# Ledger of designs, part 36: peptides against a protein of PDB entry 5JNO

Target 1, 112 residues: chain A of PDB entry 5JNO
Amino acid sequence: MVAKFQPPPEYQLTAAELKQIVDQSLSGGDLACRLLVQLFPELFSDVDFSRGCSACGFAAKRKLESLHLQLIRNYVEVYYPSVKDTAVWQAECLPQLNDFFSRFWAQREMED

## One batch from the design tools (peptide; made by RFdiffusion4, then SolubleMPNN)

Design b1_p15_2_s4 (from b1_p15_2, 6 letters changed)
Fold by OpenDDE base, seed 3:
Structure b1_p15_2_s4 (fold): chain B 112 residues (1-112), chain A 15 residues (1-15)
Amino acid sequence: as target 1 above (112 residues)
Amino acid sequence: PTPEQLLAERAAAAL
């Protein structure tokens, strides 16, 4: 038996907060993208943390890590239970998340 | 642009 995933305190959403995002969402995949923006604004920051600490070598801010994805999926499941199926998650949500995140940084690279 | 603007563009394209 695997323990239920618990988000860190800084990434906890109340039912009301989640509902607000859901009300703006057109689909499970859209909800996932909106959750990404809401929960992890640091992933969209222009701040170069790698320059702040030579020992850190931080570049992970431009990558969606397993923890981010699992947390988003956990919230999406509340209103779209079908994403509990890994195949559905990988077909409906994961590609949209990756495309959205990639498009964001691709556009930023062209503008800067 | 901002991620919110990208969300808006995405939503507009879906309609």
Scores: peptide ipSAE 0.684, ipTM 0.943, DockQ to the pose 0.877
Fold by OpenDDE base, seed 2:
Structure b1_p15_2_s4 (fold): chain B 112 residues (1-112), chain A 15 residues (1-15)
Amino acid sequence: as target 1 above (112 residues)
Amino acid sequence: PTPEQLLAERAAAAL
């Protein structure tokens, strides 16, 4: 069996920090979107961080990758354990994340 | 818009 995934230190939330985000959330999908904004602000920036970090091989500045989704899902599961079921995750959270992220960039590109 | 503004709009629409 694979050991429980532990987030890197820069993406570690305390129980209190997570609770604060949960208190602002209307649903598991909404919580997922809020976690996306809190954990990965760089995904919403026009700044290219790949130049400053050669070690991480940053190449996906405008897409949600498996690591992002896994981290978000791990936190959502704390308050919405049903998302441990992949079918629930894909029906309730993943579409909302993708729509939110896509809407953000679509609107940004219209304003620019 | 900021991502926070988009979150707010999303929340308002859900109510």
Scores: peptide ipSAE 0.683, ipTM 0.943, DockQ to the pose 0.882
Fold by OpenDDE base, seed 1:
Structure b1_p15_2_s4 (fold): chain B 112 residues (1-112), chain A 15 residues (1-15)
Amino acid sequence: as target 1 above (112 residues)
Amino acid sequence: PTPEQLLAERAAAAL
Protein backbone atom coordinates (compact mmCIF):
# COMPACT_ATOMS: atom_id res chain seq x y z
CA MET B 1 0.00 0.00 0.00
CA VAL B 2 1.02 3.60 -0.59
CA ALA B 3 0.80 5.73 2.53
CA LYS B 4 -1.02 9.04 2.53
CA PHE B 5 1.33 11.86 1.62
CA GLN B 6 2.15 14.01 4.61
CA PRO B 7 3.82 17.38 4.09
CA PRO B 8 6.84 18.17 6.23
CA PRO B 9 5.94 20.38 9.21
CA GLU B 10 7.48 23.47 7.62
CA TYR B 11 5.13 23.08 4.65
CA GLN B 12 1.96 22.30 6.57
CA LEU B 13 -0.62 25.00 5.92
CA THR B 14 -3.65 25.45 8.13
CA ALA B 15 -7.07 25.61 6.54
CA ALA B 16 -7.16 29.34 7.24
CA GLU B 17 -3.76 29.94 5.64
CA LEU B 18 -4.74 27.99 2.55
CA LYS B 19 -8.08 29.79 2.35
CA GLN B 20 -6.31 33.15 2.37
CA ILE B 21 -4.20 32.11 -0.60
CA VAL B 22 -7.22 30.70 -2.42
CA ASP B 23 -9.13 33.95 -1.92
CA GLN B 24 -6.35 35.74 -3.79
CA SER B 25 -6.23 33.21 -6.61
CA LEU B 26 -7.97 33.50 -9.96
CA SER B 27 -7.52 29.88 -11.02
CA GLY B 28 -5.89 26.60 -10.15
CA GLY B 29 -2.78 27.63 -12.03
CA ASP B 30 -2.69 30.96 -10.24
CA LEU B 31 -3.16 29.20 -6.91
CA ALA B 32 -0.26 26.94 -7.77
CA CYS B 33 2.02 29.91 -8.41
CA ARG B 34 0.96 31.60 -5.18
CA LEU B 35 1.61 28.40 -3.24
CA LEU B 36 5.04 28.20 -4.84
CA VAL B 37 5.93 31.65 -3.53
CA GLN B 38 4.40 31.02 -0.11
CA LEU B 39 5.85 27.57 0.54
CA PHE B 40 9.26 27.89 -1.07
CA PRO B 41 10.57 31.45 -0.81
CA GLU B 42 14.10 30.03 -0.88
CA LEU B 43 13.66 29.19 -4.56
CA PHE B 44 13.44 32.91 -5.31
CA SER B 45 16.33 33.96 -3.12
CA ASP B 46 19.33 35.69 -4.63
CA VAL B 47 21.34 34.73 -1.58
CA ASP B 48 24.35 32.65 -2.46
CA PHE B 49 23.97 29.74 -0.09
CA SER B 50 27.00 28.03 -1.55
CA ARG B 51 29.10 30.97 -0.48
CA GLY B 52 27.64 30.80 3.00
CA CYS B 53 29.05 27.35 3.68
CA SER B 54 32.52 26.52 2.42
CA ALA B 55 32.56 23.36 4.49
CA CYS B 56 29.54 21.64 2.97
CA GLY B 57 29.98 22.89 -0.58
CA PHE B 58 26.22 23.23 -0.93
CA ALA B 59 25.03 24.70 -4.20
CA ALA B 60 21.36 25.59 -4.38
CA LYS B 61 19.65 24.46 -7.55
CA ARG B 62 17.19 26.86 -9.10
CA LYS B 63 14.70 24.29 -10.23
CA LEU B 64 11.30 22.95 -9.30
CA GLU B 65 11.75 19.48 -7.89
CA SER B 66 9.16 16.72 -7.76
CA LEU B 67 8.66 17.26 -4.04
CA HIS B 68 7.87 20.94 -4.59
CA LEU B 69 5.39 20.11 -7.30
CA GLN B 70 3.74 17.33 -5.33
CA LEU B 71 3.25 19.54 -2.29
CA ILE B 72 1.74 22.31 -4.39
CA ARG B 73 -0.50 19.87 -6.24
CA ASN B 74 -1.80 18.41 -2.99
CA TYR B 75 -2.97 21.81 -1.82
CA VAL B 76 -4.38 22.82 -5.20
CA GLU B 77 -6.44 19.62 -5.23
CA VAL B 78 -8.29 20.77 -2.12
CA TYR B 79 -10.04 23.53 -4.07
CA TYR B 80 -9.54 22.25 -7.62
CA PRO B 81 -10.13 18.49 -7.48
CA SER B 82 -9.79 18.23 -11.25
CA VAL B 83 -6.00 18.48 -10.95
CA LYS B 84 -6.05 14.97 -9.50
CA ASP B 85 -6.14 14.10 -13.17
CA THR B 86 -2.53 14.23 -14.33
CA ALA B 87 -3.56 15.52 -17.74
CA VAL B 88 -5.32 18.47 -16.12
CA TRP B 89 -2.38 19.15 -13.82
CA GLN B 90 -0.01 19.13 -16.80
CA ALA B 91 -2.27 21.38 -18.86
CA GLU B 92 -3.49 23.87 -16.25
CA CYS B 93 -0.94 24.15 -13.48
CA LEU B 94 2.45 22.78 -14.44
CA PRO B 95 3.00 25.09 -17.45
CA GLN B 96 2.03 28.10 -15.38
CA LEU B 97 4.40 27.12 -12.59
CA ASN B 98 7.28 26.60 -14.99
CA ASP B 99 6.54 29.80 -16.87
CA PHE B 100 6.25 31.82 -13.67
CA PHE B 101 9.48 30.44 -12.26
CA SER B 102 11.35 30.88 -15.54
CA ARG B 103 10.10 34.43 -16.04
CA PHE B 104 11.17 35.35 -12.55
CA TRP B 105 14.77 34.30 -13.06
CA ALA B 106 14.90 35.58 -16.63
CA GLN B 107 13.79 38.96 -15.35
CA ARG B 108 16.41 38.91 -12.61
CA GLU B 109 19.12 38.08 -15.14
CA MET B 110 18.15 41.07 -17.29
CA GLU B 111 18.34 43.37 -14.29
CA ASP B 112 21.93 42.34 -13.52
CA PRO A 1 11.93 41.87 -9.23
CA THR A 2 10.11 40.15 -6.36
CA PRO A 3 7.94 37.07 -6.80
CA GLU A 4 5.04 38.97 -5.23
CA GLN A 5 5.34 41.68 -7.85
CA LEU A 6 5.38 39.08 -10.59
CA LEU A 7 2.24 37.53 -9.11
CA ALA A 8 0.56 40.93 -9.13
CA GLU A 9 1.51 41.57 -12.74
CA ARG A 10 0.27 38.14 -13.70
CA ALA A 11 -3.05 38.73 -11.97
CA ALA A 12 -3.46 42.16 -13.54
CA ALA A 13 -2.84 40.76 -17.00
CA ALA A 14 -5.48 38.09 -16.46
CA LEU A 15 -8.19 40.68 -15.67
Scores: peptide ipSAE 0.684, ipTM 0.943, DockQ to the pose 0.889
Fold by OpenDDE base, seed 5:
Structure b1_p15_2_s4 (fold): chain B 112 residues (1-112), chain A 15 residues (1-15)
Amino acid sequence: as target 1 above (112 residues)
Amino acid sequence: PTPEQLLAERAAAAL
């Protein structure tokens, strides 16, 4: 049997913390975007991660990876169990995450 | 703009 997915300690939210985010959310997709900001602030940073590590790619840090998406989905499922269905996740949450993330960086690029 | 500001704009537009 596959063990239940357990997030790394740095991405662990208490029930109270999660509830606070949920109370601010208007939908499952909105909750997903809020979790993205709360859990992974480094994805919105101007810091060049490659400067201190030749093995680290800055471009990779500006992409939503499978691990990020899985962690977000795990929390969203607590209050929106319908996203356990992959089709629902891909229709309701994933496009909103991608649009939000893309809009953020598009605006930042226009400011330069 | 910060990601928090973008969230706020998104929320306002949804109302």
Scores: peptide ipSAE 0.683, ipTM 0.943, DockQ to the pose 0.886

Design b1_p15_3_s1 (from b1_p15_3, 5 letters changed)
Fold by OpenDDE base, seed 5:
Structure b1_p15_3_s1 (fold): chain B 112 residues (1-112), chain A 15 residues (1-15)
Amino acid sequence: as target 1 above (112 residues)
Amino acid sequence: IDPAEFLEEYLKELE
């Protein structure tokens, strides 16, 4: 038996909070993108991590990591149980998440 | 652009 996944406290949504997001969503992919913005605002931060160090020139990673995707999937699964199937997740949600995220940063880079 | 605003624009485009 597989243990139930428990999100870190900072990413724990109440039933009411999740329901509110779901009510705004038209599909699993829609919900996934909404969850991405809601759960991980830090991934969309305008803060340049290299600002603090002009010498190192380090640029923060702008990608969706496995933990982000797993958390989103777990919440989406509550209302769209079909995403329990990896094939469905990869066809309905993952492409949209990646597309949304990449387009966001592509546009941000054009703005300044 | 604000992520939430961008999200709505993005999703609207897909509808």
Scores: peptide ipSAE 0.742, ipTM 0.958, DockQ to the pose 0.843
Fold by OpenDDE base, seed 1:
Structure b1_p15_3_s1 (fold): chain B 112 residues (1-112), chain A 15 residues (1-15)
Amino acid sequence: as target 1 above (112 residues)
Amino acid sequence: IDPAEFLEEYLKELE
């Protein structure tokens, strides 16, 4: 038996919430980026996790992990079934996600 | 910049 992927509660969107994001989106890549901002605001935060514990030496990662991408893809797939095809996902969504995320932080690093 | 604001700017540039 293969269980359906279930996102953690903090990343669970209702149908209405997802529909609202979809209504603002013009493409699968657009939707993917909007989901990134909506689901994972912590990835865009200036929060240094070491501030909570100076002794732990923890450093926050500024990268999109496989779990982030999988969650986004699962939601995009609801309205854009074509992204079930990995080639489509890699051509239409993944490049925009990476480009958007990298450009965001590139700009942040230039701001002081 | 706010990520939501940056997103809107980014998406406009792609269109």
Scores: peptide ipSAE 0.742, ipTM 0.958, DockQ to the pose 0.856
Fold by OpenDDE base, seed 2:
Structure b1_p15_3_s1 (fold): chain B 112 residues (1-112), chain A 15 residues (1-15)
Amino acid sequence: as target 1 above (112 residues)
Amino acid sequence: IDPAEFLEEYLKELE
């Protein structure tokens, strides 16, 4: 028996919270992007954590990692079960996530 | 730009 994936506590959404986001969404790709902003605001931050820790030298990466994508897909799947199909996920959600994220940072670069 | 604001602009273009 394989247990259902459980997100880390900081990325858990209640049914009500998820419903609220879904109500604003027009498609799976729409929902995915909204979840990205809602769940991972740190990915859009200009904060450089390397200044806070000289010893570790940690620097925030401007990329969508597997955990981010998996969490988003899990929530999208609740209302758009078609994304269970990898082909659908890669056609309807993943391109929009990457496009949205890259365009965001592209614009940020122009503002600096 | 605020991510939420940018999102709305982005999604509007796709709509």
Scores: peptide ipSAE 0.742, ipTM 0.958, DockQ to the pose 0.876
Fold by OpenDDE base, seed 3:
Structure b1_p15_3_s1 (fold): chain B 112 residues (1-112), chain A 15 residues (1-15)
Amino acid sequence: as target 1 above (112 residues)
Amino acid sequence: IDPAEFLEEYLKELE
């Protein structure tokens, strides 16, 4: 059996923090995108921290990895249990996440 | 653009 996923401390939300985001959300997909911005601001950063300090081990990334998606899904399912169904997750949340994220960077690259 | 501002614009377009 697969062990229950536990988020790293830096990506944990309290019930109150999550509720605050939920109150602004109209759907599971909306909630997912809001969680993306809230949990992973580093994914939207233009700053490459590793360039300034290679020893810190941090580099800005423009990719949604499995860890990011799993964390978001875990929080979304608290208020939208239907996303526990992979088909629902892939139809309602994942496309919107990818679309939002890709459009963000597409626009950022045009701002120069 | 700020991610939070972009998010609000993005979500508004979907409404």
Scores: peptide ipSAE 0.741, ipTM 0.958, DockQ to the pose 0.877

Design b1_p15_3_s2 (from b1_p15_3, 4 letters changed)
Fold by OpenDDE base, seed 5:
Structure b1_p15_3_s2 (fold): chain B 112 residues (1-112), chain A 15 residues (1-15)
Amino acid sequence: as target 1 above (112 residues)
Amino acid sequence: IDPAAFLDEYLAELA
């Protein structure tokens, strides 16, 4: 038996907090992007972040890693169970997450 | 730009 995945304390959302985000969301992809901003503000920061890793720097923070995506997916599944299917997750959520994140940094690179 | 503000613009464009 494999234990249920438990997010680190800093990435725990209460039912009320998650519900609030869901109420603003129109789709699983929408919810995923909102969760990205809510859970990982450090990925959008110009300041280097380090959580349990002193080597986490500029390059790392501009990439969505497997752990980030797994955490987002876990919460999305609560209200959109269909994303439990990897094909659905890859078609509905991942492209939107990557597109949103890429466009954000593309704009930031053009700003003074 | 603020990520939350950017997200609102992004999602509005997709709607």
Scores: peptide ipSAE 0.730, ipTM 0.957, DockQ to the pose 0.842
Fold by OpenDDE base, seed 3:
Structure b1_p15_3_s2 (fold): chain B 112 residues (1-112), chain A 15 residues (1-15)
Amino acid sequence: as target 1 above (112 residues)
Amino acid sequence: IDPAAFLDEYLAELA
């Protein structure tokens, strides 16, 4: 058995905060994308934190990592229990998350 | 572009 994923304190949402996001969402995929923006604003930042810190092994900021996805899924499950099924998660949420995130950075590249 | 604003545009295109 695998212990349930516990988010780091900086990514812990209150019930009220989560509800606000849910109230704006029309689907699990919608909710997932909104959670991405709310939980991980650093993934959308133009600030190059790796500059001058090559030795620190700073993770690629333009990549959705397993921890990001696990955390988002945990919150989505609260209101969309069907995503507990991996097949549903991969069909309804993951494609939209990846598509949204990739399109965002594609747009940013055009703005630079 | 602001991520939240971009998200709104993105979701509007999907709807």
Scores: peptide ipSAE 0.731, ipTM 0.956, DockQ to the pose 0.871
Fold by OpenDDE base, seed 2:
Structure b1_p15_3_s2 (fold): chain B 112 residues (1-112), chain A 15 residues (1-15)
Amino acid sequence: as target 1 above (112 residues)
Amino acid sequence: IDPAAFLDEYLAELA
């Protein structure tokens, strides 16, 4: 059998935690964006080093990587099974995730 | 701006 994707411990949500986020969401795209904020606060920070390592010295990436998107999709699928279809995921969730993230940083840059 | 607050504004515009 094929093993299902398992998120790292720091990104593992309980059913109750996920339900709380879902209760605030009106759509799959909405849920995806909320998960982005909740799971990956480090992507929205201005810190010069990686989260959890003050001695790392590496700047945090301001990019949505495959791992981020995969984790979000896995959780969204629990309540919106239709996103298992790649076409649906690309039409309903990815555009909002990218648009939200891009607009956030565009505004942050203007505020500096 | 706080990401959560920004998200609320963003989603409100889409509604």
Scores: peptide ipSAE 0.730, ipTM 0.956, DockQ to the pose 0.882
Fold by OpenDDE base, seed 1:
Structure b1_p15_3_s2 (fold): chain B 112 residues (1-112), chain A 15 residues (1-15)
Amino acid sequence: as target 1 above (112 residues)
Amino acid sequence: IDPAAFLDEYLAELA
């Protein structure tokens, strides 16, 4: 049997927290972007998390990975079940996520 | 810019 996806503890939202985000959202794509900001602030940070690390020196990429997207999709599905359809997810949510994220960093680069 | 603030601007432009 396929095990139920369980988000890491740091990405576990309470029902109340999720509802607050949903109440601010006008669509599944809107909700997805809000979840991105809420769940993964590290993806928007100017701080190089690897710069001070003497142990690993791993350079994290500024991109949305499958795990990020999967986690966001799981929460979006709670209030927008239609995104269970991959075509809907790819049409309504994924483009906005990618566009929002890329534009954010594009603007950050232009501000320097 | 703050990501949340940027998001508000972004979503407003989509409308």
Scores: peptide ipSAE 0.731, ipTM 0.956, DockQ to the pose 0.886

Design b1_p15_3_s3 (from b1_p15_3, 6 letters changed)
Fold by OpenDDE base, seed 4:
Structure b1_p15_3_s3 (fold): chain B 112 residues (1-112), chain A 15 residues (1-15)
Amino acid sequence: as target 1 above (112 residues)
Amino acid sequence: IDPAAFLDEYLKEQQ
């Protein structure tokens, strides 16, 4: 049997917390983006956590890694089971996540 | 810009 994916404690949402985000969401892609902001505020930070720690292997702050996407997908699946289908995930959620994240940093780079 | 605020603006454009 396949082992269930477990998020790290710092990325664990309660049912109530997830429900609140879902109530604000109009689609799976919407929910995915809201989860991105909620779960990974560090990815939107101006602080470079990797600088000064060349040995820690910290990911680039402006990159969505597979682990981030997997965590988001797992939560989205709770209310949108169809995203268990990879084709649905890639069509409905992943493009919006990437677009949102890219546009955020594009905007930040234009700010003073 | 705040990520949450940016998201709200982004979603307005999508819908």
Scores: peptide ipSAE 0.734, ipTM 0.958, DockQ to the pose 0.849
Fold by OpenDDE base, seed 2:
Structure b1_p15_3_s3 (fold): chain B 112 residues (1-112), chain A 15 residues (1-15)
Amino acid sequence: as target 1 above (112 residues)
Amino acid sequence: IDPAAFLDEYLKEQQ
């Protein structure tokens, strides 16, 4: 038996919180991008700070890791079960996530 | 730019 994937507490959304995001979404890809911004604001920050020490700040890694993508997919599946199919996930959500994230940082670079 | 604001603009282009 495989245990159901359980998000860390900091990434656990209630049904009401998820519904609020879903109500703003028009597609699985839309929902995925909204979840990215909502769950992982640190990925859009220029600098991360060590706990308890602001002087230990460092540049945030600009990468969508497997854990990020898995968490997003898990939530998207609740309202868009078709993304359980890897082909659908890779066609509808994953390219849009990567495109959105890349374009964000491309624009950020122009603002420096 | 604010990520949420950027997202709104991005999604408009995708729809």
Scores: peptide ipSAE 0.734, ipTM 0.958, DockQ to the pose 0.883
Fold by OpenDDE base, seed 3:
Structure b1_p15_3_s3 (fold): chain B 112 residues (1-112), chain A 15 residues (1-15)
Amino acid sequence: as target 1 above (112 residues)
Amino acid sequence: IDPAAFLDEYLKEQQ
C-alpha cells in the first residue's frame, strides 16, 4: 500500500480556501498555477533566506520539487479528478506549471 | 513583478 501524502501544516488549505482558488480557475492547469502562487510564495521571493543558514544550507529556490508538484496535484485532483491519471497530469498541468514558473523568473531577471 | 499579477497576465495569454 502506498502511503497517503500528508502535506506539511504550512501548506494545508481549508475547503473554503481551495474553493476560492477554484472559483477563479478555468482549467486544471489554471488551478495548478494559482495553487503554486498561493501555497509556495517563497518560491517567488527575491530574498533567499536559506542561503544565510549554515545549518540548512542553500535551497534551490527556483526549482519545482517533487514535493511541490505532489501537493499541487493533490489539491487539483479534488476538482479535476482526471489528473489522477499521470498522462493527464503531465499533459495538462505540468507543462503549464513549468512554463509559468520559468517565465516568471525570466521576467524577474529582466527587471533586475 | 508581483507573482499574482504576473499570473493574471500569463493566464490571459493562455486563453
Scores: peptide ipSAE 0.734, ipTM 0.958, DockQ to the pose 0.874
Fold by OpenDDE base, seed 1:
Formats: C-alpha cells, structure tokens, sequence
Structure b1_p15_3_s3 (fold): chain B 112 residues (1-112), chain A 15 residues (1-15)
C-alpha cells in the first residue's frame, strides 16, 4: 500500500501561500531556498537565542535533515515536476540549498 | 543578518 506524503500541520502551506512564494521564485533552486526560510525559520536562529528559549532547548540544530529536504522537495515538485527525478533534484536544488545554508552560517560566524 | 535579507542577496548573486 502506498500513501501520499503529508507534511506535519506546522509545515503545511496553503495553495495561496505556496503560490506567493512561487511568484517570487525564478527557478526550482530559488523556490527551494525560499521554502527553506519560510518553513524552517528555527534553522536560522542564533545559538544564543536557542539557549534562551525553553521550547528550543540548549542545543541548536544547524543541519538540513532528510525530513527538511523532503518537505521542500515535495513543494518544489508541485511547480517544478522535473525535481521528481532525483538526478535533477541533486543537480538543481540540493546544491543550492546546501550552499545557501552553509553561507548563511559562515557569515553569521564571522559577525560579532 | 536576517535570513530573508540574506536570501535576497544570495539569490541575486545566483541569477
């Protein structure tokens, strides 16, 4: 039996919300990065902030986990069905996601 | 830096 993947409620975007992000995007990779920021703001939170958050705990997560990537890919493929092909996903979206995320934290580490 | 602001700069460079 095959069941359709459903994101957790906290990561469910309405059609209108997704369309808004898509309208701002110029490519699948662009869309992927925008979705990353929109869906998972906690991944960009400062360590100091996370330590002060009782709900977040004392350990900050600075990696893109498989679930994060899968959720992003699921939304991207709605408008860019070619990313259903793993090779396309790995060539067009995944490198940009990793690069963006890595550069973000690299810059943060160079700041005050 | 704000992630959204950083994203705008990043994507601008990628296009």
Amino acid sequence: as target 1 above (112 residues)
Amino acid sequence: IDPAAFLDEYLKEQQ
Scores: peptide ipSAE 0.735, ipTM 0.958, DockQ to the pose 0.853

Design b1_p15_3_s4 (from b1_p15_3, 5 letters changed)
Fold by OpenDDE base, seed 3:
Structure b1_p15_3_s4 (fold): chain B 112 residues (1-112), chain A 15 residues (1-15)
Amino acid sequence: as target 1 above (112 residues)
Amino acid sequence: IDPAAFLDEYLAELE
């Protein structure tokens, strides 16, 4: 069995913080994207990744890594337990996450 | 563009 992923302290949301995000979300995919923005602002900035995640030690700027996705999924599962099913996660959340993230950077490249 | 603002625009287009 795969060990449960423990988020770094800077990515640990309180119940109240998570609830706030959930209240703004209309679906699991919506929630996933909102979590991406809230948890990993460093992935949307030009500053070095080193300030974001000290635990992963993997400076993959402008790329969603497995640990990012796993952490987001863990929070999404709290209110959308159906995403525990990998097929649901891959159909409802991953496409939106990837699409949103890629479009963001495509937009930023046009602005620069 | 601000990521949060971009997200709002993105989600509005999907819905």
Scores: peptide ipSAE 0.728, ipTM 0.956, DockQ to the pose 0.883
Fold by OpenDDE base, seed 4:
Structure b1_p15_3_s4 (fold): chain B 112 residues (1-112), chain A 15 residues (1-15)
Amino acid sequence: as target 1 above (112 residues)
Amino acid sequence: IDPAAFLDEYLAELE
């Protein structure tokens, strides 16, 4: 049996919260990007956590890791079951996620 | 820029 993926408590959305995001979304890729912003605000932070916490050795990176993507995909699947197919996920959601995230930081780096 | 605001702009460009 394949165990059902359970997100950490800090990334758990209620059905109502997810529904609100879905209602604002026009596609799976749209939903994915909205989930990225809602679930992982730390990925958009200007705070240098490595500098702030040198003792712990943790460094915040400006990249989407497999865990982030898996969590987003799990929620997207609720309303877009087709993304269970990896090919669909890679064609419909991943390009938009990566493009959105990359453009965000590209613009942020141009700011004062 | 706020990520949510940026997202709205980003999505508007795609539509």
Scores: peptide ipSAE 0.732, ipTM 0.956, DockQ to the pose 0.849
Fold by OpenDDE base, seed 1:
Structure b1_p15_3_s4 (fold): chain B 112 residues (1-112), chain A 15 residues (1-15)
Amino acid sequence: as target 1 above (112 residues)
Amino acid sequence: IDPAAFLDEYLAELE
């Protein structure tokens, strides 16, 4: 048997915490972006960051790595099972994540 | 800008 994916402790959300985020979300893409902000605040800072988690390692700023996206997708799937389909994930969530993240940093660069 | 605040603005623009 294959064990269910278990996120690192620092990225573990309780059912109640996840529900709070879901209650604020209007779509899977909305939820994905909210999870990005909640799970990975370090990606929005100017400081180089590394975590003690062996699975995460060094968090590259201004870059959404595969592990980040995988964690977000796993949580989104809880309330939007359709994103288990890669085509749905790539059409509904991934574009919004990339667009939101890129616009954030584009604005930050303009402010400097 | 705060990421959460920026997100709210971003999502409001999409709707």
Scores: peptide ipSAE 0.729, ipTM 0.956, DockQ to the pose 0.891
Fold by OpenDDE base, seed 5:
Structure b1_p15_3_s4 (fold): chain B 112 residues (1-112), chain A 15 residues (1-15)
Amino acid sequence: as target 1 above (112 residues)
Amino acid sequence: IDPAAFLDEYLAELE
């Protein structure tokens, strides 16, 4: 048996919070991108944590990891059950997430 | 640019 996925406390959304985001979304891919921004603002940060935190010395990477994608998919499934099909997830949501994220950082690079 | 603002612009191009 596979246990139901539970997000870490810092990435939990109430039903009301999720519905608010859904009401602004026109598709599963749209919702996925909005969740990316809402749940993981640290992935868009210009802050150099290695400079700001001598105790940890960790340098954040600009990439979408499996945990990020799994969390987003689980929330998207609530209102778009079709993404339970991996083929649908890979066709409708993943391309938009990757495209949005890459374009964001490409734009930031041009502004420097 | 703010990520939320950038997202709005990005999605507007797709709609």
Scores: peptide ipSAE 0.732, ipTM 0.956, DockQ to the pose 0.877

Design b1_p15_4_s1 (from b1_p15_4, 8 letters changed)
Fold by OpenDDE base, seed 1:
Structure b1_p15_4_s1 (fold): chain B 112 residues (1-112), chain A 15 residues (1-15)
Amino acid sequence: as target 1 above (112 residues)
Amino acid sequence: SEEDFFQQLIEELLQ
């Protein structure tokens, strides 16, 4: 038996939660960035992999993976159907996500 | 499927 695929519980927003984020958003790109912060706070924490794995000593890589981007796009698409078009997604949302994420960590690096 | 989750979300928002 195979269970129906769905977003992990920690990445599931209710209609009310999503609407609240949308009401605070100025655009699809802005919504995408807000979703990034809300859905994946672990990507913005200073917690590294060594905290969970003392044996390997490897640090967690901080990057936006395909699953992160796909989930964000799915939520954005709920209110901005135009992002179904890959060209629109790549022009309006993806650059803002990457800029926001990279700038966040660049600033954190400069603070040290 | 993943589409089912988000489709249900859309339907809830439309009501």
Scores: peptide ipSAE 0.522, ipTM 0.884, DockQ to the pose 0.026
Fold by OpenDDE base, seed 2:
Structure b1_p15_4_s1 (fold): chain B 112 residues (1-112), chain A 15 residues (1-15)
Amino acid sequence: as target 1 above (112 residues)
Amino acid sequence: SEEDFFQQLIEELLQ
């Protein structure tokens, strides 16, 4: 199970913001993907930068790190408590996140 | 605690 932690201010959603995203979501997996986009727009930017690290590079930018996944899971868990179960998280959310993220960059590499 | 933020979020959403 993903540990609970205090998110950095830049990744703190208000109740209203989270509810708005949830209202637009079709499932826990869909919510996870929407949270990915909303919380971490830098992961989808062509700008070669990482927060607090000028040396992280583009390769790190194109990677979903454990911290990203932990934050997303914690938010998803608010409305979908079943994702507390790692098996559920790995079956319902994680594949969709990875697929969405990888396809995004694969598509961008084909277009650019 | 580290869980305070998300717990507070849940509580706010339940109101």
Scores: peptide ipSAE 0.527, ipTM 0.879, DockQ to the pose 0.026
Fold by OpenDDE base, seed 4:
Structure b1_p15_4_s1 (fold): chain B 112 residues (1-112), chain A 15 residues (1-15)
Amino acid sequence: as target 1 above (112 residues)
Amino acid sequence: SEEDFFQQLIEELLQ
């Protein structure tokens, strides 16, 4: 079970911002991927972006760390409470997140 | 508490 915590300011979404992302999402897994892109653009760039939190997994620039996943899951749970169940989270969201992220960087490697 | 942030989001979205 993912622990709830206070996100750093740079990873705080307002209700309106979250609602906008949800309205564009087709499922909890889709929402998770959209949150990944919106919250952590630094994970999708070769550029070292400056963020306010050194503990948010920024050190591992090309890996999804537990803190990233915790934040995403916390936001997803707002609209999809079923992901509070770890089995649901692992079946519906984690594979989509990993596939999306892995495909992105696999494509970048081929283009270099 | 640390859970207050997300709880506040839920409450705001329910209004």
Scores: peptide ipSAE 0.521, ipTM 0.872, DockQ to the pose 0.025
Fold by OpenDDE base, seed 5:
Structure b1_p15_4_s1 (fold): chain B 112 residues (1-112), chain A 15 residues (1-15)
Amino acid sequence: as target 1 above (112 residues)
Amino acid sequence: SEEDFFQQLIEELLQ
């Protein structure tokens, strides 16, 4: 199970903002994907910037990291408490997140 | 605690 944590200011959603995303979502997995896009637009940008980090590489920007997944799960759990069960999270949300993210970059590579 | 943010969020959404 992914532990809850305090989100950084740039990844904090208000109740109203989260409600809007939920209203557009068809399922917990769909909500997870929408949260991915809304919270981390930098993961979908081909703009190469390090933000002052000398160790940050281009390849690292295109990976879903543990903190990304942890934060998404925390928000999804607000409306879909069943994802507290790791089996549900791994069956309903993780595959959809990975597929969505990989398809995005696969399509982008074909277009460019 | 670390859960305070999300617990507050739940409470606000239940209003």
Scores: peptide ipSAE 0.516, ipTM 0.878, DockQ to the pose 0.026

